# Designs tried in a protein design run: peptides against a protein of PDB entry 3S8F. Part 288

Target 1, 157 residues: chain A of PDB entry 3S8F
Amino acid sequence: VLTLFVAVPSLMTAFTVAASLEFAGRLRGGRGLFGWIRALPWDNPAFVAPVLGLLGFIPGGAGGIVNASFTLDYVVHNTAWVPGHFHLQVASLVTLTAMGSLYWLLPNLTGKPISDAQRRLGLAVVWLWFLGMMIMAVGLHWAGLLNVPRRAYIAQV
Target 2, 166 residues: chain B of PDB entry 3S8F
Amino acid sequence: DEHKAHKAILAYEKGWLAFSLAMLFVFIALIAYTLATHTAGVIPAGKLERVDPTTVRQEGPWADPAQAVVQTGPNQYTVYVLAFAFGYQPNPIEVPQGAEIVFKITSPDVIHGFHVEGTNINVEVLPGEVSTVRYTFKRPGEYRIICNQYCGLGHQNMFGTIVVKE

## One batch from the design tools (peptide; made by RFdiffusion4, then SolubleMPNN)

Design b2_p27_3_s2 (from b2_p27_3, 16 letters changed)
Fold by OpenDDE base, seed 5:
Order: structure tokens, then sequence, then C-alpha cells
Structure b2_p27_3_s2 (fold): chain B 157 residues (1-157), chain C 166 residues (1-166), chain A 27 residues (1-27)
């Protein structure tokens, strides 16, 4: 019940952010149904990181609803599915948001912009992190569906 | 300019909020559909049953592992299982193939898991509460019981075995 | 029709992300 309650404001927030992104993209010259996405500042790790985090949060949020569902939770509870869900939520959204925040905060605190090399490195780090997290998350969710237990070092499969 | 931008943002927000609400209902509908159509493999929740964890080892159906497997019908058994730090009793649990087995599982100490590999049996075991799981083993052999709820220093070594005999 | 649109959307998104990943990796 609590999870479902939290799901509503979370969805509202997520889609509000999406609305802002669409508007920003269109202001930057993006046109069409999805052209505004390409117009967003993908060259800025402070932007890319939290956006990728949000993208990872979407399936995680859906998974949260699954985990809160009585019958569906029976299938996935205390399996590798659960840590897969956690890592999507925490290690993707929270962590990437933190990374993005640092890319914004540090230049502002020091009064100096990051170098182009640092920017490119930041982009690489963020994208690689996201890729790795998605691989791990998919693997854990898949393993969970195969009934691999949580908190156990061995499994039948 | 700022005012126009603000109005535009609001328009987009309204659209996305409507989409959000629609998606919420879609998710609920999908869950409901899944629950309605894919319930055959789900073990139904048992009724609330409580025991005193401080005396469960000394008296009652869990007290004697030798008496833990009780035949309740021609092809029906009840198995009284204790999950404790750090193991299960009886161990092994011996049951016949093809029989309907009702596991009644409780704990004398802390919360444990009861996950039987190769089956859909996966429940948490709480002290003071009896977990009831019904299952029929169709294949003979050994099935490992795994504790999937952290219960202390010996958690990782907490295993049991169900032996299904032909 | 709707399915095709969704699939096309997903294809586009995947392609875009792949492109961004490649750009980041090669930058």
Amino acid sequence: as target 1 above (157 residues)
Amino acid sequence: as target 2 above (166 residues)
Amino acid sequence: DLLEQVLKMLEGLLAFFAEQLAKAALA
C-alpha cells in the first residue's frame, strides 16, 4: 500500500521532468515527436547523468509496483530480482544523479569550469556506468525470474 | 517571454500528467490481468496461525523431529518444520513422491527463509507465526532448502534437504 | 500500426543511445 502510494507522486514528478525536458529540447530547436530529445545538451555530463538515472528508474519503478503486488511478489520475493530492483533505483537514479550533481557543483564551488577533457571523461564515465548498471540489473532480474535466491552464494540454476 | 515560456511549460505538464495518470491505470490493469490469469503456480496464503516461539522446541508438533512428518490422509502429509539458527529440522525431510505435502514452518529464534530449490516454495518464517505451504513433488530426488533471509553469522551455511522417495 | 510505432520509437531510442555511448567512448 505504501509503495503504491509513493508511486503516484513519483510518476507525476518523473513526467513533469519529462515535460520540462521536452520544452527545453524544443526551445533548442528540436522538432517532431522525438526530435526534441536529440536537441538536449547531451554533451554535458551534469545533464546526461541524471537523465540516464531517470531512464533506469522507469523500469525500476515498474518493478516496485510488481514487488508491491501480492501475487507477483510471491514470484520474485527474496530472489535476485530484489537486488536487481534496488540497484536500478539506487545505483542508477540516485548514484547518477549524485554524479551529475558533482559535475555541476564542483565547477560552481571552485568558480572554474571543467576542462573539455574532463567533460569528455565525465561523459564516458556516466555512459559506461549506465551501461554496466543496465547489464547487471537485467541479469539480476532475469536470475530472479529463474528463482535464484537472494542472500545465497549458490543456486540450482 | 518568461510568461510565454511558463504557459508553454504548463501545457506540456498537463499533457504529461494526463499521460502519467493513464499509465498508472495501465499498470494496474496489467497487474490485475496477470494476477487473474497466472495464479495456477501461486501457493495461496494460509490462515493466521500462531505459536509460542519460546516453547515450540519443547512441546507441540515441532518438538520431536522424528514425529515431524505426519500422514493426514491416503496421499497427504503434514510436515512440521523448524527453521532455526542455523538449520532446519527435520533434516532431511523425507516425503513420498506424488503426495500432497503441507509444510507448517515456524522459527524458535529469528526470522529465516524457506526456499526450496526446484520448486515455487519460497516463504519467510517468523517466530511466533506458522507459515503454511502446500506442494506436491512430482519428481523424486533431493531438493535443497535455502535460507534466503539473513539470520546471523551462520546464515550462508544454513541449508536443509527434502528427500522425495519413489 | 500502434505496435509498429512503438517499435520504431524504441529502435530510434536505442540507436540514439548507442550513438551517444559511442561518442562518449570515443571522445
Scores: peptide ipSAE 0.009, ipTM 0.699, DockQ to the pose 0.050
Fold by OpenDDE base, seed 2:
Structure b2_p27_3_s2 (fold): chain B 157 residues (1-157), chain C 166 residues (1-166), chain A 27 residues (1-27)
Amino acid sequence: as target 1 above (157 residues)
Amino acid sequence: as target 2 above (166 residues)
Amino acid sequence: DLLEQVLKMLEGLLAFFAEQLAKAALA
């Protein structure tokens, strides 16, 4: 009940953020249905990281609803599905948001902008992190649906 | 200027809300599909039943592994399983093929898992609570029981076996 | 029966979300 209750405002928040991004993109010259996305500052790891986190949070949020559902939880409970969900929520959204925050916070605190090399490295880090996390998450969810047990080193499948 | 920006944002929010609703339908459809294709062979059968974990080993239906399998009717059995650190009793659990088996599982110590490979039997076992699962084994053979809840240093070695006889 | 229950639950959830979204959109 609590999870489902929280899901609604969370979704609203997520879409509000998306709306803000669209607005920002259009202010930056983006046009059309998707042009605003391209106009966003994809060259800034402080931006890219949390956005990728949000993208990972979408399937994670859906999984949260599944996990909170009595009948569906029966299928996924204590399977590899659960770690998959956790990694999307924590290792994707939270971690990437934290990373992005650092990319903003440190330059702000020091008063010194990050170098171009640092920026490029940051972009590489967050994209690779996201990619790896998505691969891991998909694998874990898939394994979970195949009834691979959680917290076990063996599985029938 | 702020007012204009607010109105513009609101328009985008409405669009995204519509999209969100559409995605919600997609997710629901996917969930429904997965549920429809995954037939639950296990029927959770049973009311909340409590037991004293401090005495469950000494008295009651879990006390004697030799008496753990009880025939309750024609092709109907109740199996009283104890999950403990670190194993299951009885072990092996012997049941006939095609019989309706009601597993009543509890723990005398800590929380354990009861996951039967090859089946959809997957429950947590809490001390003081009896987990009840109903299942019919259609195929003879050996089914491994795995603990999927960390229960201590020996967790990884906590296995049991269900032997389904023809 | 289980499937029906799940579907009802999902329907209820959908209805709830739709209601919340509608409120937000009209606001």
Scores: peptide ipSAE 0.000, ipTM 0.682, DockQ to the pose 0.079; fails the geometry check
Fold by OpenDDE base, seed 1:
Structure b2_p27_3_s2 (fold): chain B 157 residues (1-157), chain C 166 residues (1-166), chain A 27 residues (1-27)
Amino acid sequence: as target 1 above (157 residues)
Amino acid sequence: as target 2 above (166 residues)
Amino acid sequence: DLLEQVLKMLEGLLAFFAEQLAKAALA
């Protein structure tokens, strides 16, 4: 139980980011409980990528709590569950954030804005990446719960 | 203007922080629920037991595979298993159906895994430490032991077998 | 009630995802 309090700073960070998003959305004219979400710049891959990363990080973070539990870790440790977890954390959040950063950084460094074609391609890339990661993560977590071992080429199931 | 914006930001942050704390309690509750419903299925960690990996092959209960299975009581056995690069001994491990089996697993070389398919037995095996797992096989047959911790070039082929006899 | 709301929210999010994916992939 005490170990779970380690999640507090992470949750604080996550939800302060969410607060920033809400504020930004409201500044952009969004109203209501969820209207601010629609008001966010979903046409910008530099924005979409890290936000999708954050979304993937949510179930990953929840899984992190499971992994940090002594008793529950016994069930999931060194199963396919673990790769499922870190793919949400690294391959989703970190990678998508890096992608988003690139979409922001390159135009600023070069002084040239991205073309509309590049923008659309970027959006396609990050959304497809996110979709793929979610599918894979769900599969890996599922396999892990079925006791599929990590680092083995065969399994009973 | 700046002051108003700052206050607005703080208000949102406070709200989300409250939500964060609430979610923390939800997660704790979920863990508690899981423990309450699945505690019987969890094998508790045993007392930490140490062994010298440099001598474990020469002397002691792991030294002779023919004597690895020790009856400790009525329908109770202790099995001394070595996980090594790249296999298990004894192999196969023969135990009777319905008996309470205590596996004492250690390694003479590097870290290995001990994952028994069809069971909840899944432990890492560290040189110098003894992993203890208790299990009762309800069904006769063969159970494959899989190494799920990378241990070298032959890791992928490191398998063992537990034969449960009627 | 809360569960229903959460499920509806999830459905909405999934729908939004699908929409955005479609727009991005097909535009």
Scores: peptide ipSAE 0.016, ipTM 0.730, DockQ to the pose 0.049
Fold by OpenDDE base, seed 3:
Structure b2_p27_3_s2 (fold): chain B 157 residues (1-157), chain C 166 residues (1-166), chain A 27 residues (1-27)
Amino acid sequence: as target 1 above (157 residues)
Amino acid sequence: as target 2 above (166 residues)
Amino acid sequence: DLLEQVLKMLEGLLAFFAEQLAKAALA
């Protein structure tokens, strides 16, 4: 029982981040239930990257609950499901957050702002990364449910 | 301004808290669905069984592969399987169709996987611990055993076969 | 087993959230 209560602080963290984003969006002129989302700085790769990471982290977090469940773990353990989970958690959230951090940090450390071309390239990179990651993650989770083993080069299906 | 901002933040937090609660129900529903659709035939282990990995090859039910398949009833067998670097013993494992098979799997060396294609058999095999899996093969044929836990240089080539005889 | 654990977890979470919401509403 206590193991599943790990979801409590996780959810608290999640909605706190979301609340911060909503507040920021509304400060930028966003109105309505969803208008604040549009008002966020989607033209900044330093912002877009970690946000996309968060979006990928949501289904990954749900998967975390599955993986932590004794009965459900029997279904998914050592299948392609697990790599799918990790790619959402590490290769999505962590990696995109790192990428976003670099897009902010490097210009500040060097004292030179990024060019418009670099900004656009950065946006392309993070969106393409997210797209590819989502495709791969869906595929891996699907394969896992079909009992495709991890750490094996062959599978029945 | 600070007071207004604080109130606004609290309002947003309340909203997202409610949303989080709603999503919790969604996640629970998804878990329930997954349990209902994917856990059929799973038999939980009832007890922890241990063995000495240093002697398992020399004495006991795993020592002789020719004696690995033991008939315990008219239509029931116990199969003592060793997962080792890098293969399975016995190999092939021969069992009759329609019989209830209890696999007792352990390792003399490192952690291995025991994943049987075409079945829901998928367990880790730990040295010093016996993994117990119960399964009934309804279809005759060959079932490949795959090691899905990295166990060394030969991991990728570690395969076994279960032959189900009519 | 698992279902019972999930239900107990849910009960705990609901209680916690209710408490937090009440606290926030009175703040």
Scores: peptide ipSAE 0.000, ipTM 0.715, DockQ to the pose 0.071

Design b2_p27_3_s4 (from b2_p27_3, 15 letters changed)
Fold by OpenDDE base, seed 4:
Structure b2_p27_3_s4 (fold): chain B 157 residues (1-157), chain C 166 residues (1-166), chain A 27 residues (1-27)
Amino acid sequence: as target 1 above (157 residues)
Amino acid sequence: as target 2 above (166 residues)
Amino acid sequence: SLLDKVLELLEGLLAKFAEYLAKARLA
């Protein structure tokens, strides 16, 4: 039960980041309840990547609460559910953040801005990565609920 | 101005903080709902029982696979199972249909998994600890035991069988 | 059901939050 208290700072962080995004969007001219989203720099893979990671982190975080539950963990532990959780937390958030960081870092280190083609390619990469990761994660969670074991090549499903 | 901007940011932070706390309660409520409505598949945690993994093969209830299945009541059995690199003993595990089976599972070497297909039996097996699982097989047949915790080079081939006889 | 109650609570909280943010945007 004490482990669940970790959810508090996690949620605080998540929503404060969201607040920062909203504020940034509004500073960029976005108005209304959702207009600020459109105002964010979606043309920059360095921005898009980590944001997509954050989006994937939301269901992953919810899953973390499930995994941390003594009772609910009996249902999902060492099933495909767990890899599904990891793919949201690590392969989505961490990986996409790393990708985004590179899109920012490399131009700065080299002193050369990325070309428009590279920018478009970067956007394609991060969006496709996110899409694929979401499909995989959903599939793994679903399989896990069907009692597909983790670390096994067979399943009676 | 800058002051107004700072106030706005602070307000947003406070708002989202409050929202985060609210969501925490929502998640707790959802967990509570799940527990209240979906308890049939939950395996209760047993009491911590310890054993010496270095001697478990030589002495005690796990030492003789031929005596691993112990009838403890008219329709109750205790099965002492060893998960080891790389297999299970006894293998097969033979139990009667409809009987209440208490599995006492431990390991003499490394951590293993004990996942029984077709059932909700899914536990990790730690050296030095005894995993206790209670289950009643309603259908006769063979149930495969799968190791779902990486335990070494032979992990992928580590299987067992529970035979439920009529 | 409990789920319905949770959803209703969530909707209420979201509404309040939206109102709060609206006020905050004007600050």
Scores: peptide ipSAE 0.023, ipTM 0.728, DockQ to the pose 0.220
Fold by OpenDDE base, seed 3:
Structure b2_p27_3_s4 (fold): chain B 157 residues (1-157), chain C 166 residues (1-166), chain A 27 residues (1-27)
Amino acid sequence: as target 1 above (157 residues)
Amino acid sequence: as target 2 above (166 residues)
Amino acid sequence: SLLDKVLELLEGLLAKFAEYLAKARLA
């Protein structure tokens, strides 16, 4: 019971952040149920990176609830599922947030904005990172459900 | 106007917070559904049992691999398995098809894994503790045991085999 | 089924949430 309630602050935080994004999008002229999403600054890698991290963190968080479940953990424990979870939580959210932070921090530290070319390159980097991470994470979760063991170089499948 | 904006954001936050709480219950419900529909596949485990890892190799039911498989009843067996650096004993473990097998697994040295391919048997084995797993092999053949917990330099080569006889 | 009930609940919650946001939006 307590393990499941660990999800409460995480969910509260996640949806509060989502609320902030919605508000920001609406301030930028977005309207309607989903129009605010398009209004967000998707041309800024400093914004895109952490947002993509958040998106990756959602299924990771859901997986965390699964991992915290006594019965369900028996299914996934020490399988490829676990590193899949890690790559969503750490290599996605944390890493992308760090990357995004650098895209904001470096221009401010140097006093010079990034060039348009650097901006475009940054966007490519964070999107490719996210894509690759999602592919790997999905693969690991899938493999885990197929009983691929963690910390082993072989599997029955 | 900042006041208007603040009111709006508070309304949004309130909604999202309420939604987050609701989603918590949705997730709990999903877990409940999973348990309700998939309970039949759960392998029963025994209560916590202790053993002295320093003597488990010399005396007791784990000491002689030739005596590791014990018939406890009609079509019921207990198998005393040692997971050690770096392997399993007995190896192979021979059990009959269709019999109820109770695995009693412990370690004389460090923590190991006991992951049986083709089954849902997957437990960590701690020195000083006995892991109990109940399983019935419905199909004859060989089932590989994999150590899925890092246990040292030979971890990657630590395998065992369960042979299910017709 | 239990799954159906969960899905119905989710759909209902999402609908209510959408309505709430529609009322709370700036424009």
Scores: peptide ipSAE 0.027, ipTM 0.728, DockQ to the pose 0.246
Fold by OpenDDE base, seed 2:
Structure b2_p27_3_s4 (fold): chain B 157 residues (1-157), chain C 166 residues (1-166), chain A 27 residues (1-27)
Amino acid sequence: as target 1 above (157 residues)
Amino acid sequence: as target 2 above (166 residues)
Amino acid sequence: SLLDKVLELLEGLLAKFAEYLAKARLA
């Protein structure tokens, strides 16, 4: 019950954000079904970070349905699956959004734009963070499905 | 034109809704495949039973570890297990191979885990509640019980053993 | 809402599948 209640507004928000991104991309000259994606400011870490966070949140949200399902929870409960889910939700979406917000906030507060070097470094950090998080999350989910326990330093050995 | 933009956004939202639903099906299919081919399966939960955690050590079926294993029928046993800070009682738990074992697990103190390696037995143990798990050990040997719920400073060393006899 | 119905359906299907697997593995 709670899962469905939370899932609906979350999906609505996701769709609205996606729609806004598409609209923005088209305003920036993007055309076609996917051309608007390329037109988005991928050179700005303040943009890239939260978008990558959103991408990580999608499988995390799907996992939320699993975690909240009574029968499926028997499979994943207290396994490495759960940390995998949390890392997608918190360490990906929340953290990357915070990073992106920082890249936007600091220049605005100081009145000074970030240097090109800082921009490039920021992009590298965000992409590497996302990549590492995805690898870890996939690994944790996989391990969880193989019954690797949560909160234990040993697993089946 | 806000109205025109609004219509466009709605169209985009509908498209993304369709995409999202499609992706959900993809994820479901992937999960289903993984569950079917790679998971240890599911043990159905038993009926909810409550006990007094303050007296469970003093009286009742959990009080005496020597009497924790009860034969309830031909090739059927009930094992009353206590998960406590920091271990399990009885330890080891001795059961016959091929017998239907009903584990009745509770805690006198805090929440613990009961994860049996090599099996799909994996439940949380709450003070005041009895976790019921039914399982049949097909292979003899030793099965380690792991606590997968943080329960204090000694959590990492909280282990038990199930010995399955031939 | 339609979305709620769809999500409920999906959860139901997953639950049924999980139950099926559970029963199959106990046999």
Scores: peptide ipSAE 0.000, ipTM 0.672, DockQ to the pose 0.028
Fold by OpenDDE base, seed 1:
Structure b2_p27_3_s4 (fold): chain B 157 residues (1-157), chain C 166 residues (1-166), chain A 27 residues (1-27)
Amino acid sequence: as target 1 above (157 residues)
Amino acid sequence: as target 2 above (166 residues)
Amino acid sequence: SLLDKVLELLEGLLAKFAEYLAKARLA
């Protein structure tokens, strides 16, 4: 149980980032409880990608607490649950952040802004990636709860 | 104006920190709930039992598959199982229905998995350590043992069988 | 019904938190 206190810094970071997004949205003219979300630059893949990664990281983080629990690990360990977890953490947050970083880095390195077509394509890529990742992650977690073993090509279900 | 902004930021920080802490306790509560309601078949970790993986095949209770199933009491058995590259012994493991079975599982070579389909038996098997799992099979039939830990080129084909007799 | 009660509680807490943040913005 005490192990769960390790999650405190992560939670602090998560909500601080969320607060930062709120400030950014309000600086861009967003008002109200949720209006600031709409004010964020959703037309920029360099922004959208890491934000989507963060969204995927939330359930992944919750799962991390589960995985670190002695008792709950008995349920999920070496099942499809585990790859579901780290796909949210690595293939979502880390990967999407990397993708988003390119949309910021390349224009800065070359001195050339991305074209509108490139921007739209980038948005499509990151959104589709996120969608696919969420579908896969949910499926893996579900399979894990059904006791589908990890690292096996067969299962009872 | 700057002062007001600073106060607002601090208030936000305090709020989110408090929320973070609250969420921590929510997770603890969820774990507690799960523990209280879903503990059937879960065996807590006990004292670490060690064996020499280099001699486990030659000496001791794992050495002879024919002697692997030991009756320890009325309707109570201990089964000494070896997980190795790439299979299990004994194979099949024959146990009676309704009996309390204590599996003592170890490996002579590398890390393996011991996942029994249709049950909640799912442990890693480490060379030099003995994994202990207690289970009672309520239904007769065959239960497949699956290795769910990568152990080499033959990992995907590493299976065993538990036969539960009436 | 238990789930509903829990959800209602959470919604209430979130609402209170939102109000706190709103006040903080005006500080």
Scores: peptide ipSAE 0.025, ipTM 0.750, DockQ to the pose 0.210

